# Designs tried in a protein design run: peptides against a protein of PDB entry 4GMN. Part 21

Target 1, 375 residues: chain A of PDB entry 4GMN
Amino acid sequence: RYANITLLALVTLASIGTDFQETLVKGNQGSRESPISAADEEWNGFDDADGDAMDVDQKSSSGEDQEEDYEEIDVKEDDEDDDDDSITSEMQADMERVVGADGTDDGDLEDLPTLRELIQTAVPQLIRLSNLPIDSDESLTIQSHALSALNNISWTISCLEFANGENANIHNAWYPTAKKIWRKTILPILEADSADLKLATQVTSLAWAVARVLHGETPTDGNPHRKFISLYHSSKQQAGGNSNSIEEPEDPFQGLGVKCIGVVGSLAHDPAPIEVNREVGVFLVTLLRQSNNVPPAEIVEALNQLFDIYGDEELACDKEVFWKDGFLKHLEEFLPKMRTLTKGIDKRTQPELRTRADEALLNLGRFVQYKKKHA

## One batch from the design tools (peptide; made by RFdiffusion4, then SolubleMPNN)

Design b1_p9_6_s1 (from b1_p9_6, 6 letters changed)
Fold by OpenDDE base, seed 3:
Structure b1_p9_6_s1 (fold): chain B 375 residues (1-375), chain A 9 residues (1-9)
Amino acid sequence: as target 1 above (375 residues)
Amino acid sequence: IKLAKQPPR
């Protein structure tokens, strides 16, 4: 009885976290209609005159119009109003406030009561449940559900804008809790050295969500970046050997390899130690050099991480790692390979992967040109 | 540089 109630509560918390994420994604799509400013008027067309209209008399062959009666399959949109009543009116009101409010710096969540209870009451209990001794299939199930709930909450919070002091109240409330998740949930599971790839995928997903907020301020105790790099390599060795490879998730961006890259990339941001930044940067650049054996989604993620880590020339890692270790040469040599890789992705079967690869290719060209001007 | 920001899913 108590186990089933705990399981139901954990599933409900995980669902709440997902629905919150979907609503934030839908809201953020609407804000990208920045009005096209009218200012690029004056491209005066070249007047080039010469008019030789060759009158090619193409004969009108009267092909018989076979009216193929396209039976309009009246796809009844069964509006299954899946009124996914999962989002309470209070949670929706909290989301609308997060998108609209000039956040006060005090870390006070008085105006966000649902988010406050989620961070202050639910997350500490989920951390406790994720730390239970694993002595039964029931305790393993509880841990998995606690990790799923922590993952969804952490991902949702990581989708908020925190740049330029935006949402500072939420950031300040989340920051100490994110560090607790890292130290109490993520590190102990990574140290247990479990051969369970499912558990490794769950903890790595959670670690990415947490590291997307903490960045280089993520606790460096026990060199977690090396553990995720090791996990990346171990996951590739296991997938190559046994035909019972856990089916790669249908979404290429949900793979353990992508998640490992996302974690270590996030950990390498300023103010990370230069040694951590270097080890991660070398790992990411090595993936580009070995791209023939790397899934396209992992290449896209590795490129995005490299742009985010080394995009600012004022950071110590630009001089001490990017320039010193010759990363520009490797990025420039990778440009023709990235063009070939991107062109090899079928737009019909993998539209998201193709779009993300086209964007990463565009950004790679711009990034290389930028770094060459600032050399 | 205005990079094409992908929203991470």
Scores: peptide ipSAE 0.041, ipTM 0.762, DockQ to the pose 0.160
Fold by OpenDDE base, seed 4:
Structure b1_p9_6_s1 (fold): chain B 375 residues (1-375), chain A 9 residues (1-9)
Amino acid sequence: as target 1 above (375 residues)
Amino acid sequence: IKLAKQPPR
């Protein structure tokens, strides 16, 4: 009896997440006369704002060589087991204080009571249900439905615009909950190293939805990018052995490989640690170099992630990774391969894949030209 | 509420 009620509640929450997405899409389509074809925003680079180069006169102040005497500070290794939980709470409390000064857009979803109840009441229960010990087919079913509900809610929220302070109230309400989903649901499932590809696909889909909001602010504990890179490689090894039993998803963009790329790409955005960015960037560029054995949908996703990560020349990752590791050469060498790959996709049988590959090819050409201009 | 680019569904 309780199981059936719990399952019905989870299915209902998963449906509410989907219905909410559809309602948001319909609401946005009603306000814009033209359907935003997700297709037509080509990457145009940053607009060269012709900011007059203020001639900052480099006054060469000759700093005198003061030989400061290195006093050997005997750093006593006081083994203070400083619970690393404290620093994250103070930084979060300082961010909450800085946000709390403009007292209008606190994460109080007063105007969005249903969304508030989903984030504050439903999601914490779904996190708890996703962490149940798997000791029965019933517990496995509950976990799968809880992950599905979390996925649908997280994807819906990740489809909102948060740039330039848009929907800040929703962002602020979601952000701590998204971190909690990451730490309490995603990481424990990744660490359990389950051979269940269905569970791996569910958790990776959820991780992508969460990481599309958190980006480089996603917790780096346990090197989650390496876990998803490992999962990518493991999924390829398993697919190569049992050709008969993995129902290739009807949609090539719903594949575990695409989802892994989407997660690690999102994790590598600023302000991610430069070494995390480097490892992900090298992984993505390596996929392009090995493209003969990589599904076209994964190439499209890897390109889009590379554009989003390295599109801004002001970011530390541009100098320290993109230029330093010579990524431009690899992207330029990939252009003729991408043209061949894109032309090989049948427009009749795979129209979406062809459209997205045509867009990624155009953007790759523009991106290479942009980077050559700004070299 | 503005929507960002949707990933492929």
Scores: peptide ipSAE 0.040, ipTM 0.793, DockQ to the pose 0.718
Fold by OpenDDE base, seed 2:
Structure b1_p9_6_s1 (fold): chain B 375 residues (1-375), chain A 9 residues (1-9)
Amino acid sequence: as target 1 above (375 residues)
Amino acid sequence: IKLAKQPPR
């Protein structure tokens, strides 16, 4: 009886985290005339202060308007107003404030009561539940649901802009809690060295969400980047042996390999220790060198992480790792391979993977050109 | 809000 109530509460918290994310996405799309998904923020290059924006002469090939009269299939949107009663009016008001808030206000979540209660009241309980002794299938189920709720909340918060002091109030409220999730939930589970791939996937997803906010300020105690690199390699060894049991997630970006890359990439950002950055950078560049045996989604993620880590020439990692370890050469040598890889993705069967690979290819070209100019 | 890259769902 109590377990069922706890499970229901955990499922509800996980749903709230998802619904909050979906509403933030919809709210942000309504403000931009173009539905650029949050995934489709193309790395537009580095703003060189010298305004030689290379006019990419988009020669408008006037392709003839074949007005193919696509019959308006009047898909009656049956407005099944499934009023998904999951979003409280208070939560909706918090989401509207988060979308509209100029991040100038003094660090208090007074105006965000639902988010405040989520961070201050719910998350500390979820952390406790994720640390329960596993002595039964019931305790394992509770842990899994607590991790799912923490994941959804952490991912949703990681979708907020925190650059340039935006949402500083939310960042300041979340930051100590994110560090607590890392130290109290993520590290203990990673240290338990469980053969449970489901648990490893859940904790790695949560670790990525947390590391997307903490970046190089993520606690480096016990070298967690090496644990995720080891987990990456272990996951590849298991997939090669038993083709039957790990349903590769239908979404190639949900794979444990992608999640491991996302975590270690995020951990390697400044101000990460230079040796952590180097170990991660070498790992990522090694994936590109071995790309024939690496899933395309992992290549896309590895490229994005490399751009984000080494995009700023003023950072110590640029001189001490990128240039010293000769990463530019490896990126340049990878360009023709990336073109082949991207062209090999069927747009009809894997549209998202193709779009993200086309973007990553474009960004790789720009990044290599930028780094050659600044060599 | 600039939404960061959507988490893989």
Scores: peptide ipSAE 0.041, ipTM 0.799, DockQ to the pose 0.593
Fold by OpenDDE base, seed 5:
Structure b1_p9_6_s1 (fold): chain B 375 residues (1-375), chain A 9 residues (1-9)
Amino acid sequence: as target 1 above (375 residues)
Amino acid sequence: IKLAKQPPR
């Protein structure tokens, strides 16, 4: 009886975390015409004004106009129950305030009551539930649901802009809680060395969401980057051996390999220790060198992480790792392989993967040119 | 980044 109520409450909190993200995405779409997914910020870093227009020859292939008569499928709006609208309205009002709030520097979420209760009341309980002793299948189920709720809340918060002091009140309220999730939920589960790939995937997803806000300020105790690199390699070895089809997620970007890359990439940002940055940078560059055996989505994520880590020449990691360890040569040698890889992705069957690969290829070309000018 | 669209079952 108590377990079922706890599970229902955890499912509800996980749903609220998802709906909050959807409301954020809808609120951001109302202000910007293009659905920038939280991953689709074009790295617009180079206003190089030199307009050498490469003349792309417009071969006019006259394809015939087949008027396909699209039958209007009259989707009956089933009037589902009034109780969902009330929670969405308070969350929407909090989101409208987040988009409109001039950054009041006070970490007081007085104007964001729903978000305040999520961070201050719900998350501390979820941390406790995720770190209970596992003594039954019921306690495993509670842990899994608590991790899912923490994941959804953490991902939603990680989709907010925090650059240049934006949303500073939310950042300041979240930051100590994010560190608590890391120390009290993520690290204990990583230390337990569980062979459970489901649990490993859940904790890695949560770790990525938390690390997307904390970056190089993520606690380095126990070298967690090495644990995620080891998990990456272990996951590749298991996929080759046992015919237990862990159904590869239909979405290539939801794979454990991508999540491991996202975590370690985020952990390697400034002000991470140079040795942590080096170990991660070498791991990512090694994936590019071995690209024939690496899924395309993992290559895309590894490239994006390399651009974000080494895009700023003023950072200590540029001189001490990027230039010192000769990463430019490896990126330049990978450029023709990336062109082949990207062209091999079917736009019809994998449109998202193709778009993200085309963007990563474009950014790789620009990044290599930039680094050559600043050598 | 697609969140877990489905509440944990």
Scores: peptide ipSAE 0.031, ipTM 0.789, DockQ to the pose 0.081

Design b1_p9_6_s2 (from b1_p9_6, 5 letters changed)
Fold by OpenDDE base, seed 4:
Structure b1_p9_6_s2 (fold): chain B 375 residues (1-375), chain A 9 residues (1-9)
Amino acid sequence: as target 1 above (375 residues)
Amino acid sequence: IKLAKQPAR
């Protein structure tokens, strides 16, 4: 009796997340003319703002190196394992950075009471339900429905524009909750190393939705990028061995491989640690080098992630990873292969995959040209 | 509320 009520509530929350997405899409279509298809954002680089380089005469003041011999005070950190769920000083500083934006938009969703209740009341319950001990088919069903509801809510929010302070109230309300979904739902399920590909697909879909908002600010604890890379490789090995029809999703972009690429790509954005960025960048470039055995949808996603990660020359990852590890050469060598791959996709049977591959090919040509100009 | 470009559904 209670189980059926819980399941009905979870299905209802998952539906509300979808209906909210549809309502946002319809609302945006009412305010903009024709839906700009996802097709028409060509990667145009950063606009060369002709910022007059003011010659700041760096007067080299030769300050004398006073070697102050700071005595290494060996502060024995007494590892008092106080498992106090206390907000770490870093979490407090992160909260203060989120709150220290102009104090008029403190994530108060006064104008969005339904979204506020979804984020503040429903999501914390869904997180708890996703962490239930799996001891029965009923608990597994509850977890799956809780993950589905979290996925739909997180995807809907990840489809909002947050650039240039747009929807800052929603971003500020979601950000701590997104970090909580990551730490309390995604990481524990990844650590459990379940052979359940359905569960892996659900958690990876949720992880991608969360990481599309958090980007390089996603918690790096336990090296989650390596877990998703491992999951990518494991999923390829399992698909090759069991002739059981894992129903290839009708949509090539709904595959576990694409989702893994989307997660790790999102995790590698600035301000991600340079070594996380490097490991992800090397993984993505390696997919391009091995493209003969990689599904076209995964190549499209890997290219888009590479453009988003390395599009800005002012970022530390451009110098320390892109140029240092010679990624431009691999991208240039991949151009002929991408042309062949894209031409091999039947426009009649796979129109979306062909469109997105044509776009990714165009953007790859532009990106290589841009990077050659800015070398 | 402004929407970002949706990833392909």
Scores: peptide ipSAE 0.031, ipTM 0.779, DockQ to the pose 0.707
Fold by OpenDDE base, seed 5:
Order: structure tokens, then sequence, then C-alpha cells
Structure b1_p9_6_s2 (fold): chain B 375 residues (1-375), chain A 9 residues (1-9)
């Protein structure tokens, strides 16, 4: 009885975290005509004011007008008015305030009561539930649901803009809680050395969401980046063995490999220790060198992480790692391989993967040109 | 980016 109520409450909290994210995405789409997927940050670090128009040769291929008569399938949307409107209205009002609030720096969430209760009341209980001794299948189920709820809440918060002091009140409220999730939930699970790939995928997803806010300020105790690199390699060794088909997620960006890259990339940002940055940078560059055996989605994520880590020349990691370890040469040698890889992705069958690969290829070209001008 | 909505199953 108590377990079923706890499970229902955890499912509800995970749903609320998902719906909050959808409401954030819709709220941002209402203010900007283009859906800012967290992929659509074109790396705009280049104010290149010099408008040298590359003449793209207009080859006029006269393709024939096939008028395909698309029959208008009148899909009657049965509007089942499910009365779930009450929770969505308070969350929507909090989101309208987040998008419209000139950031009062005081870390007070008085004006954001739903978000305050999620961070201050729900998350501390979820951390407690994720740390229960595992003694039964019921305790494993509770842990999995607590991790799912923490993941959805943490991902939602990681979609907020925190650059330039934006949403500082939310950042200041979340930051100590994010560190608590890391120390109390993520590290203990990573230390338990469980062979459970499902649990490893859940904790890695949560770790990525938390590290997307904490970046290089993520606690480095016990070298967690090495554990995620080890998990990456272990996951590749198991996928080659005849053991049970963990169905590869249909979405190539939901793979454990991509999640491991996202975590370690986020951990390597300034002010991370230079040796942590170096170990991660070498790992990412090594994936590019071995690209023939690496899924395209992992290459896209590894490139984006390399741009974010090494895009600023004023950071200590630029001189001490990027230039010192000769990363530019490896990126330049990878350009023709990336062009081939990107062209090999079918736009019709994998449109998202192709779009993100085209963007990563464009950014790789710009990044290599940048670093060559600043050599 | 389709965020990892892990639906709580």
Amino acid sequence: as target 1 above (375 residues)
Amino acid sequence: IKLAKQPAR
C-alpha cells in the first residue's frame, strides 16, 4: 500500500517535471518564432564583420512539377477534455514570470511558488528515496522512479538561460540543491559499481542535467569524469557481446554513449582543474580519431562539447591543453571525415541527426578557421 | 535537443 502510493507520487512528480519542460519550450516558442532546441545555439562566437560573399554557383536544375494530390485526411481530434488543467495553469503562470522577470538577484522564489516547492520540498525527498538501501525489487523500483523524477526536474531547470545573470534567483536556489543531488545521489550510485546498464543510464542522464548547470563547478571529488569515461568504454564492449538486447533507443541522442560524452564535456568547462580538462579533451579528440567506429550522434555531441570547452582563448585550458596538446591538428584532419559522415546521413530517415550533423560540420569549419587566426 | 524525457514508467 505505502509503496504504491509512493510510486504514484514519483510518477506524478516525473510527469510534472516533463510538463514543466514542455511549458518552458512552448513559452520560449511564443517569444521566439524558432523553437530554440538546445541544439539551435549556432555557435555565434564570431562577429566576423567581413562580408565576403562566397559566390554559390546557381546551377539551375529544372526539376519537373509532379503535382502529388495529397488527400486531406480529416483526423477528428476527439478533444477528451481531461481536467488536468489546474496544475498546468500554476506552472504556466510561473513560466510566464520566469520569461518576463528582470532577474532579482536575491535567490528568493516568492514569485515562483510551484518551482520553489519542487526545489525546496520535492527534490530533497527524491534525493532521500534515491539513497534508500536496496534490499528488494520494490526498493529498486522506488530508486528508479526517484531518479526519473530528479532527471526530469534537473533537465527542465537546465533548459533555463543562466548566462549573463539571467534567472539568477532560480540559479541561486537550484545551485546548492544540484550539488546535493551530485554528492548524495550521483556519486554513491557511481561508487556502488553496479553492472546494471539501466541504472547507469538513469544516473548518467541525471548527471548530465546537473552538470549542464554546474559545469566546471561540479564537485571533482573521486574523479567522476574517469568513471563516466570508463562507463563509455564498458558500454561499447557490452554492445558487441551476445548479451540481452537492451534495445538501442530509437533516438540516437538518447544513447548511453552520448550521455557519457555530455557529462564529461560539461565537467571539463572552466573552472575545472586543468588535468580534468586534459583527460576529457584527450578522450573527445580520441573519439574523432576513431570516428569510423563511433556512432554519428556521439561525434556530434563530442564536437559540440569541444567547441564549448575550447571556444574562449582567454581560458587557461586554451593554452595549457588545446594548443599544448595539439588539438587543432586533430580537428583539421577530422574535417574531411565529418563531411563524409554528414553526407552519409539520410535526411528522410534521420532528419534530426542530419540537421545536427550539418550544424556541427559548419561549426567545425568556423572553429578551425578561428583557431588558425589566433595561432 | 529532445531532452531525455525519461518517462517515469
Scores: peptide ipSAE 0.033, ipTM 0.799, DockQ to the pose 0.097
Fold by OpenDDE base, seed 2:
Structure b1_p9_6_s2 (fold): chain B 375 residues (1-375), chain A 9 residues (1-9)
Amino acid sequence: as target 1 above (375 residues)
Amino acid sequence: IKLAKQPAR
């Protein structure tokens, strides 16, 4: 009886975290005239303060307007008002405030009561539940649901803009909690060295969400980046040997390999220790060198992480790692391979993977040009 | 904001 109530509460918290994310996505799309999915943030280069905007001469190739008469499929919006009553009016009001919030208010979630209760009341209980002794299938189920809820909440918060002091109130409330999730949930599970790939995937997803906010300020105690690199390699060895299809999630970006890359990439951002940055950078560049045996989604993620880590020439990692370890040469040598890889992705069967690979290829070209100009 | 894909349902 109590177990079923706890499980229902955990499922409900996980759903709230998902619905919160979906509403943030919809709210952000309404503010941008173009449906640039937040996945479609093109790396536009680095604005040098010296106004040599790279005039990328978009030579408008006037491709002939083939008026393909797209038959207006009158998709009757069956307004099935499935009043998915899952979003409380308070949660919707918190969303509207987060999307509209001029980030000037000092650290208090007074105006965001649902988010406050989620961070201050729910998350500490989820951390407790994720740390229960695993002595039964019931305790394992509770841990899995607690990790799912923590994942969904952490992902949702990681989709907020925190650059330039935006959402500083939410950032300041989340930051100590994110560190607590890292230290009390993620590290203990990673230290237990479980052969459970489901648990490893859950904790790695959560670790990525947390590390997307903490970046290089993520606690480096026990070198967690090496654990995720090890997990990456271990996951590849298991996939090659046992035809027990852990069904690669139909979504190539939900794979454990992508998640490991996302975690370690996020951990390597400034102000991460230079040796952590180097180990991660070498790992990522090594994936590009070995790209013939690496899933395209992992290559896309590895490229994105490399751009985000080494995009700023003022950072110590640019001089001490990027230039010193000769990463530019590896990126330049990878350009023709990336073109081949991207062209090999079927647009019909994997449209999202193709779009993200086309973007990563474009960004790789720009990044290599940028780094060559600043050499 | 690269929305990493939907949290695992």
Scores: peptide ipSAE 0.036, ipTM 0.803, DockQ to the pose 0.219
Fold by OpenDDE base, seed 3:
Structure b1_p9_6_s2 (fold): chain B 375 residues (1-375), chain A 9 residues (1-9)
Amino acid sequence: as target 1 above (375 residues)
Amino acid sequence: IKLAKQPAR
């Protein structure tokens, strides 16, 4: 009885975290329609004057208009009003406040009661449940559900904007709790010598969500970046040996390899120790050098992490790692490989992966050009 | 650098 109630409560908390994430994603899509109208003025075009108008007389062959009668497949939008009544009106009101709050207020979460209860009441209990002794299949199930709930809550919070003092009240409330999740849930599981790739995937997903907020302020105790790099390599060795199809997740971005890259990339941001940054930067650049054996989604994530880590020339890691260790050369040498990789992705079968690869390729070209101008 | 905004998923 109590176990079933606990499991139901954990499933409910995990669902709440997912529904929150979906609503934030929908809200953030609406804010992107802000008109990119004004600031495209100053690209003074090159005046290259040479005027050779080759008048190629393409004869208009009048091919007959076969009106192919496109049968309008009346896709009945079954408005399955999945009134997924899962989001309480109180949760929705808290979300609308979070998306609309331009408030630099260092205030208590008094205006966000649902989020306050999630952070202050639910998360400390989930941390306790994730730390229970594993002595039965029931305790493993409880741990897995507690990790799932922590993951969904942490991911949702990590999707909020915290730059320039935005959502400072939420950041300040979450920050000590995120550090507690790291120290009490993530580190103990990473130190347990477990061959369980499912558990490793769950803890790595949670670690990424937490590290997306803490960045270089993530606790460096026990060199967690090296543990995630080791986990990356171990996961590749196991996938190659036992044809136990751990079904590669249908979403290429949900793979353990991508999650490991996301964690270590996030850990390497300023103010991370320069040696942590270097070890991560070398790992990421090494993936690009070995790209023939690396899934495209992991390459996309590794590129994004490199752009985020080394995008600011004022940071100590730019001089002490990026320039000193010669990363620009490796990025430039990778450009033609990235073009080939991106073109090899079928837009019909993998539209998201292709879009993300096209964006990463564009950004790589811009990043290399930027770094060459600021050398 | 104005990077292409990836949706934070």
Scores: peptide ipSAE 0.031, ipTM 0.748, DockQ to the pose 0.153

